# Designs tried in a protein design run: peptides against a protein of PDB entry 6GMG. Part 134

Target 1, 331 residues: chain A of PDB entry 6GMG
Amino acid sequence: DSDDRVTPPAEPLDRMPDPYRPSYGRAETVVNNYIRKWQQVYSHRDGRKQQMTEEQREWLSYGCVGVTWVNSGQYPTNRLAFASFDEDRFKNELKNGRPRSGETRAEFEGRVAKESFDEEKGFQRAREVASVMNRALENAHDESAYLDNLKKELANGNDALRNEDARSPFYSALRNTPSFKERNGGNHDPSRMKAVIYSKHFWSGQDRSSSADKRKYGDPDAFRPAPGTGLVDMSRDRNIPRSPTSPGEGFVNFDYGWFGAQTEADADKTVWTHGNHYHAPNGSLGAMHVYESKFRNWSEGYSDFDRGAYVITFIPKSWNTAPDKVKQGWP

## One batch from the design tools (peptide; made by RFdiffusion4, then SolubleMPNN)

Design b2_p9_7_s4 (from b2_p9_7, 4 letters changed)
Fold by OpenDDE base, seed 3:
Structure b2_p9_7_s4 (fold): chain B 331 residues (1-331), chain A 9 residues (1-9)
Amino acid sequence: as target 1 above (331 residues)
Amino acid sequence: PPPLNIAPP
């Protein structure tokens, strides 16, 4: 299936985008037109507009993950992921609820687990943590200073993250960011970096050693956030899609949405940028389309997925891939 | 190569 992926051609730097198409609360366009918008709006390095490089266009062509890839500068590792899960709701519904007509017990449990996640609270947790990190970065000129600032901020807020191990992805995320080490990036100066957020939707039932029912209907115990911190262990996410429940049925492997560093306080007004699939203009899938969705549209997800995570990474402040405000569509 | 976003078969 991946053999028909094509890298979109270069777009002239001064070419303006065509209007986006509104669709079900989203703004939609073909990938080539997104490149045009990206060059006009997001491409700036040190205030200078840049043409999307061949490498970046290649990254973008990978689909929804490509949108996050080109804007974050690295393929998502998903190591610093957050979610919110209502344990009480889950337990109560399992105890007092009943399967719907025709619903199996496994299907019921999977559904209840899915419904016990709160996407908005998960997003807010990630934003909270990103804010703390940004404060810690602000005046830190080496990693040691950053870590000290971070620990102080967490202590002041009585945040459970203060108890994380020094080797935790939470503390190691910055040093493991390639752009932090780049001369034209952070140049090992934390104050030149900022925290950014993207989201991943995926399937919980990925354990091949588990029951078929879990693979079909979800694993209620998988990918839950740790109490207090909200951290999700993503180590078992191997991009395995949901198993078919009927002949001929198939599911998407994942969905990624780019948020960046928007400052809009109302979650419902935030814009999430994502793609539909890898770019295959000459293949059965067709050309890649890029969507700019409001949070409601993004967080709704699809039946393909029963988990959502909100992930923090870092980019240089000199990049404009994560502006304070994102305008939906064009113009 | 890293995973790409695939549509259902």
Scores: peptide ipSAE 0.336, ipTM 0.890, DockQ to the pose 0.162
Fold by OpenDDE base, seed 5:
Order: sequence, then structure tokens, then C-alpha cells
Structure b2_p9_7_s4 (fold): chain B 331 residues (1-331), chain A 9 residues (1-9)
Amino acid sequence: as target 1 above (331 residues)
Amino acid sequence: PPPLNIAPP
């Protein structure tokens, strides 16, 4: 019930965070303390620290998606999403593998599909594409120049993305970014923008017209990346959680993790920021907590989800919500 | 309103 969501109060700009606590290899804190860290580390606009606004605090209060929202400047649209799926592994395991004891055929197929995704390769693909985009942005002062640069870069690398339609999410993502059009943002100047990455975990079995088994155990054919490009069609993701398999069972609707634009080459050393649920300090869920997880902790996910996507969006370079280095926890 | 992160009941 969203009725008990509360916007966290403002934190003084000079208030330092309390120490984070370790939790299962990640750093954890309450949302109010994350706001304090955010103001010290990520809030900078044109080099000046900013107090998190009421609007931003409201965005943040939405939970894991709120972390991505406040740092990217817009609610995630997930249009430019990447993943990696091993089709050969999937086919081979379905053919030669066997269900576990007590596992139904549908459950087996769903599990095999989930295990055929490679989170690290999906992340690597997104980073590769983001790098290409950043090179295309660097000296482009209008969208036409950006698009020309992008096409040239893709051609040089023989990347299948070069064949995408001009109106595809890949080529239209920049022009559809609100902060690109803002006077104090990109001001329609691509060179003022940079590509950033976040990730979404979600459930594949969201089609209500499909079988109950797919809703319970996953749809093995849903949300696969296109060959060559790695693009995932996210249009059918409606934030519908996994269906319960037993009475009283329930699942989370989604999980979002913010990466930004870290330059750490080792994926395992990258830091992902996410939340547990919307902020309800006076409700049954309790206060929102924010986690800063290493990639292993993030990519492991939960049984609530059988898909992961890595999404590219854009923010102004003047923002410090996506620094090249992210330090886990506090201090 | 946009979707929020909902934990299991």
C-alpha cells in the first residue's frame, strides 16, 4: 500500500553521514543518512554542493527506483536496455538437463532460462555501448553531429547497432532525455551530456494472458536480448511481480541499482546503489534503507526476479551523481 | 503516480 509512503525530511547541507554498517558484503544505511552522504558526495552542480530538494527526496522515497530516479534526474523508462543470453547453453540444458527432485517442468525451464543470462556480460555490453556513446558526445555540439559520430564509431567497430532505425531507442535516447533539453542541463548540446548506466531486476512472467506456470516460474522466451545488438525489448515490462506458488507468498515488483559512470575496469569492484522498499517509517514496511553493493551482491539478485537488464541513459556532465569513482559506505 | 518499490506483504 503506497498510502503510507513518507517523504524523508530535509538534512542540513553540512551534516556528515553516520557510519554505514556492513551487511552481507555490502554497506547499508537508513535513507536519511544516505541523503547526508548524497549531499556531501553526489549533489554537486557545477562544482557546488546542493541540498537534496523536496522533490528529489520525494523521488528517493520510492525505494530502489528512487535511488536511480534522484541520480538520473528522471523516472527510469528502461528503453535502452542490454543483456546477454547464451542461447546454446539454454537449448543444450533444456535438451540434456533434468529437473531437480520435486521440480516441475515449467519450473525447470524457467530456472534454465534464468541461468542462461550472464549479468557480467550484459553489464560489459552496456559499458561498451556507453563508451561509444561518450566518444560520440565528446565534441558534438548538436544532435546531428552526435548521431553522425555515433554511426561512424559503430561502423568502425562493425557493431550491429549501426543498423538500428533512427527512431529506435538507441538513437532517440538522447533527444528524449529531459535534462538534455534543459537550459541548465545539456541545453541541446550533446557535449554537455554523458552516458550513465543503471540496472533493473524484474520478473519475466508478466503476461496475464499466458499460462499460470509462466507467471509462477518464469517465461523462458521473454525479455531476451536481440542477437548482435544485445538490446532487450522492455515494452512488456509492466512492473508486475512474480505470482505466488503457495498461499501467503508474495514477491517484490522490481529492483533498481545505480552504477552511473564508474571507470573501474574490474566489474567485481564496481559499486551499485539501491534501496529495499519505499519509505514507510510509520508503516509495516518501516524506514527505507539504502545499500551500496559490489557487483557480486547486486547481480546475485533475488528469487523474486529472473531477468536483469543494464540500461543506458544520460545526465549532464555538470552533475556529480555519476562520478568516475564511487567509494562504498562511509567513511 | 509512478510505480514504487513494493516489498512482499
Scores: peptide ipSAE 0.337, ipTM 0.890, DockQ to the pose 0.161
Fold by OpenDDE base, seed 2:
Structure b2_p9_7_s4 (fold): chain B 331 residues (1-331), chain A 9 residues (1-9)
Amino acid sequence: as target 1 above (331 residues)
Amino acid sequence: PPPLNIAPP
């Protein structure tokens, strides 16, 4: 019950984190301890440590999405999302593959579709685009200059994104970022902003007008990236979890992982920060835990989800929520 | 309020 959500208490700015513990190849800690780490490592504004505000603590308490929320400065809109889908693999497996023993046709198709997504290629596409955006931001002092730079970069690379509409999430993302307009943020200066990445895992079978099978086993046609651009239309993602396949079964609504702007070229060495559920220390769910996972652990996902997207947003360069290097755990 | 991360029952 969402009514048992609690905002974690304030942590003194000078309080050091307790050691994280290993958990399934991840570094794990309770949310209060993550706040301590966040204040020491990620809280900096213009080089000065900041105590996590009550508002930020409230955001964080929302669970995995709260981690992305507090670090990005806004609740995820997921409008600029990328993925990679192997259409040939999908078609070939559908044609030549067979359902497993006891697997329904719908279950088979859903599984094949899920397996046809490549998380690593999706992530790489997002990183590629973020790099282009960062180059476009670098010396742009107004939005017009940014957009001109962006178009030029895309043209030079013959990138299909150059054909996107001016009102598309791709071109409108910066102007729609609250921190871009804030005086202590971008102050309407693109060169004060940088592109950052987070990821969302979610369920494809969210259409209530579709078959029960799609809701249970996935919609093979849903949330595929557009050819060339890799853009995923996320408009139909309403945070609806997978439908139960058996009595008493339930699934998580989504999972968010924060990457930021790490410069590590090896995807397998990148660190993703996420949470397990909303903070309910006095409720049945218990206290929220925060995980710092390597890409392999993050990208593996859960059976609750059959889609992964890698999303670009923007934060002020003055924030330290997206450093070049992220250290897993503490110390 | 925005959606929160829920665990399965």
Scores: peptide ipSAE 0.319, ipTM 0.886, DockQ to the pose 0.160
Fold by OpenDDE base, seed 1:
Structure b2_p9_7_s4 (fold): chain B 331 residues (1-331), chain A 9 residues (1-9)
Amino acid sequence: as target 1 above (331 residues)
Amino acid sequence: PPPLNIAPP
């Protein structure tokens, strides 16, 4: 129940964070301590530290999605999403593989589909596209110039995205970003914006009209990337969790991880920031915790999810929520 | 209101 969600209190701007603690190979802290770190490291607007506002603290309190929300400046729309799926592997395993002992056919197919996604290649595709977008943004002072630059870049790389419709989320993403239109943000100047990345893990079996087996074990055909572009249609993602397979079993609705615009070339060394659940210090869930995970920890995900997507959005270059380097933990 | 991150019981 969302009624027990609490907005974390304000932290003094000069308050330093307490040390993070290790948890399963990642750095962990309570949400209030993350606010302290955020103010010291990520809060800068035009080079000046800012106290996290009440509105931002409220966004953050929503859990893992709140981390992405506060750093991106908007609730995730997930419209520009990328993934990688090995169709040949999928077909081959279905043909030549067999269910494990005690595994149903539906469970087998769902597992094979999940295993046919490549998180690293999905992330790589998103980074590739973000790089192209950043080049298109660099010297563009209006949207028309940005779009022209983008088309030229795509043509030079023979990228299938060049064939997307003008109304596609790929081309419309910038104009649909609130911070692009803000006077203190992009001010309608593409060159003041940069592409950033976050990731979402979710369940494929969300169609209520489908079989119970798909809801329990996954829908092998759902949320696959389009060939050539890698784009995933996220329109059918309604934040519905996996259906229980046994009495008392429950699953998380989604997980979001914030990457931003790190320049580390080695995917395994990149840091992903996420939360465990919404902040309920006086409720059954307890206080929200924030994690800074390496890619291996993030991409592994949980049994709650069988899909991953890597999403591109935009923030003003004047924000420091997506620095080139992210340090894991504190100090 | 937007969806929040919920954990299983």
Scores: peptide ipSAE 0.335, ipTM 0.890, DockQ to the pose 0.158

Design b2_p9_8_s1 (from b2_p9_8, 3 letters changed)
Fold by OpenDDE base, seed 2:
Structure b2_p9_8_s1 (fold): chain B 331 residues (1-331), chain A 9 residues (1-9)
Amino acid sequence: as target 1 above (331 residues)
Amino acid sequence: GPPPLAVPV
């Protein structure tokens, strides 16, 4: 029950983390120990370590979304989301493929759609766009300059994003970032901000007006990226989990993974930080655990989800929540 | 409303 959520206690600023535990190629720890690591590694504002505030600890306590929340400084809005979908693969598999034994047509179509997404290409697209944005930010001292730079960069690359509406999430993302407007953040200066990436896993079959089959097995047509841009319309994502296919079956509503602004070119070497569930140390779920996963382990996802999106947001450059290099685990 | 929780079902 959500009523069992507890805010983790404060950790002394000087307390070092205990060693992380290996878990299926991931580094795992309890949330309190992640707070210790966060304070040592990620807490820096203007080069100074900070104790994780009560508010930040409360955000973190929400589980996987809490990890992204505390590191991005805002609850994920998911507006600027990217994915890659192989339309030719999808069409070919639907035409020439066959349902597995006992697989319904709806199950087959849902599975084929899921398998037609390329997580690596989706991630690469988000990184490409984030790089363009970072170039546009670097020398821009107001939003107008940023937007002009962005349009110029997109034109130079012949990127389809240049055709997006001025009100699109793509162009409005910076101005809609709270930390951009904060005096101790961007202070309305784009050059003080940087683009960062997180990922969301979620269920496609969220439309309550759709067939039961789509809710159970996925909606093959939902949450596809737009051709050329790779943008995913996330407006229909309402955090509705997959519908049970059998009695007693249940699914999680979403998963979030924090990447930040790692410069590692090899996707397989990138580290994704995520949590298992909300913190309920005295409840049935138990204490929240935080995982630092390699891309393969993150992108694999769970059966709860048939969509992955890579989302861009912004943080102040003065924050160290998105360093160039992330070390998995501790020490 | 409060943000949705990552709740295992």
Scores: peptide ipSAE 0.043, ipTM 0.783, DockQ to the pose 0.823
Fold by OpenDDE base, seed 4:
Structure b2_p9_8_s1 (fold): chain B 331 residues (1-331), chain A 9 residues (1-9)
Amino acid sequence: as target 1 above (331 residues)
Amino acid sequence: GPPPLAVPV
């Protein structure tokens, strides 16, 4: 029940975290302890450690999305999303593959579509684009300069994104970032901003006008990346969960993982921060827990989801919510 | 309306 959501209390600025607990290759802690870590490690504005504000604690209390929200400074809009889909694999498996014993045709097609997404390549594409954007942001003191730099970088790399419309989320993402316009943020200066990445897991079969089979087993044609660019149209994602396949089965609406701007070249060594559910310490769900997972643990996802998108947004360089290196757990 | 709340997996 959403009515059971509670905003975590303030933590003293100098309070050190308790040790995280290992959990299947992840580091786990309760939300209050994550706030302590966040204040010590990620809270810095212009080099100054900050207490997490009541507003930020409220954002965080929303669960997995709350982790991304507090670190990005805005509720995820998911407009600039990337993925990788192997069309040849999909076609070949549909043609040559067979449903498993007891698997319906729709279930088979949904599974094959899910398996045709490459999470690592999707993540790598987002990192590539974020790197291009970061180079374009450097020394750009107005949006026009940023856009010109971006087009030049894309042309140099022969990237298909250079052909996107000027109104595309790709080109409009910076101007649509609230922190870019804030005086103590970007102050309309692109060179004060940096690109950051988060990931969203969600269900493809969200169209209520589609077949029940698509809602239960996935829509193989939904949320595919555009060839060449890797862009995913997220406009049809309305946070609708998978439909139950059996009585009593239930699925969650989404999962969000925060990556930020880590420079670790090995994807498998990157750390993803996410939460389990909204904070309900006095409710049936209990206290919110925060996980710091390696990419393998994050990208595996859950049966609740058949899509993973890697989303680019922007934060001020003065924020320390997206450091070059993230250490898993505490100490 | 309020942002969607994540429920546990």
Scores: peptide ipSAE 0.045, ipTM 0.790, DockQ to the pose 0.602
Fold by OpenDDE base, seed 1:
Structure b2_p9_8_s1 (fold): chain B 331 residues (1-331), chain A 9 residues (1-9)
Amino acid sequence: as target 1 above (331 residues)
Amino acid sequence: GPPPLAVPV
């Protein structure tokens, strides 16, 4: 029940975190202890530590999306999303594969589609694009200069994104970022901003006009990346969970993982920060926990989801919510 | 409307 959500209390700025609990390759802690870590490590504005504000604590209290929200400074819009899909693998498995014992045709097709996405290549594409954007942001003091730089970078790389319409989320993403327009943020100066990445896991079978089988087992054709660009049309993602396949079965609506702007070249060593559920310390769900997972743990996802997208947004360079290096756990 | 709440995984 949404009524059980509670905003975590303020933590003193000088309070050090308690040690995180290791669990199956991830580090775990209660939300209050994450606030302590956040204040020590990620809170810096213009090089000065800040106490997490009441507004930021409220955002954080929403669970997995709250972690991305507090670190990105805005509720995720998911407009600039990337993925990688192996069309040849998909076609080959459909043609030459067969359902497992007890697996329906729809379940087989949904599974094959899920398995045809490559999370590592999707993440790599997002990092590539974020790097191009960061080069375009550098020394650009107005939006026009940024866009010109971006087009030049794309042309030099022969990137299919150069053919996107000016109205595309790709070109409008910076303009549509609230912190870009803030006086203490970008102040309309692109060179004060940097690209950052988060990931969303969600269900493909969200179309109510589709078959029940697609809602239960996935829509093999939904949320595929466009060829060449890797862009995913997220407009049909309405946070609708997977439909139950048996009585009493229930699925979660989404999961969000925060990466930021880590420079670790090995994807498997990158750290993803996410939450389990909204903070309900006095409710049935209990206190919110925050996890810092390696890419393997994050990209594995859950049976609740058959799609992953890697999303680019922007934050001011003066924020330390997306440092070059992220350490898992505490200390 | 208000943002959707994440339910436990």
Scores: peptide ipSAE 0.048, ipTM 0.798, DockQ to the pose 0.585
Fold by OpenDDE base, seed 5:
Structure b2_p9_8_s1 (fold): chain B 331 residues (1-331), chain A 9 residues (1-9)
Amino acid sequence: as target 1 above (331 residues)
Amino acid sequence: GPPPLAVPV
């Protein structure tokens, strides 16, 4: 936590946003203006516009994770994560490729591993699974009915997820969602819930018992998706940043991007909402800014991170934090 | 360049 973090003030419910600014192919605004947009567009509960609560503003103030937090209604647990990794590409490049000039072997291997992830395929896998889950949620009025529907859907598609244990993050995700159990949320009725997606960028070289090279340049074997399912074991993600490679270099611990439940079939046209840092208007970092990025801008990430995961969680259908269509910027 | 990121733990 940052000691200079400040909760943004409340914005009047009727206050319209100022225009967003273009920034590197994305739309950008200050956090207070995002709150205004959020209240106009995403705040609706049961069709009624809501002011962002103090609690929600506090969540939002945490930066990139705060955007996902306020829209999902819970702090990201990252348990149901998907990615796509090209094992053949990885092996081939390691065998036949060469380090660049000045690149160490460890740096080369870390880079090759990073480049062997396919962000678009990872995202598509998460969307596919979310679609299956949404079908299973339909007309399921208890968890047992949902699970039965889910198993049937997976069997019909010959999906490897059908072989997951009943206690796996895949099958347990719904029952572990707080808003599913809330009276004004799902009220234990799966048909009141929908699957939503966010993404996390993070560092692979988090094992403190590993070599310094893995901590500096990545662990090529860490956080790979399981074959067939695409599931990533996120249990070893401890929000540890990349280790500096030179004096004075520093890296951040993660980035989060909110997608929700957009129906746009073209991945490149999907909008990802994220923040730059925690809100510190009187601190050295300054005010938090919120970005609405196209998938290309989001999936490129930063040098701080060598992994991307696409995570499924659930929200009540009565919430409008995950609409079918997201418009980039304002107006 | 991209805006700097700084996220709390």
Scores: peptide ipSAE 0.050, ipTM 0.785, DockQ to the pose 0.150

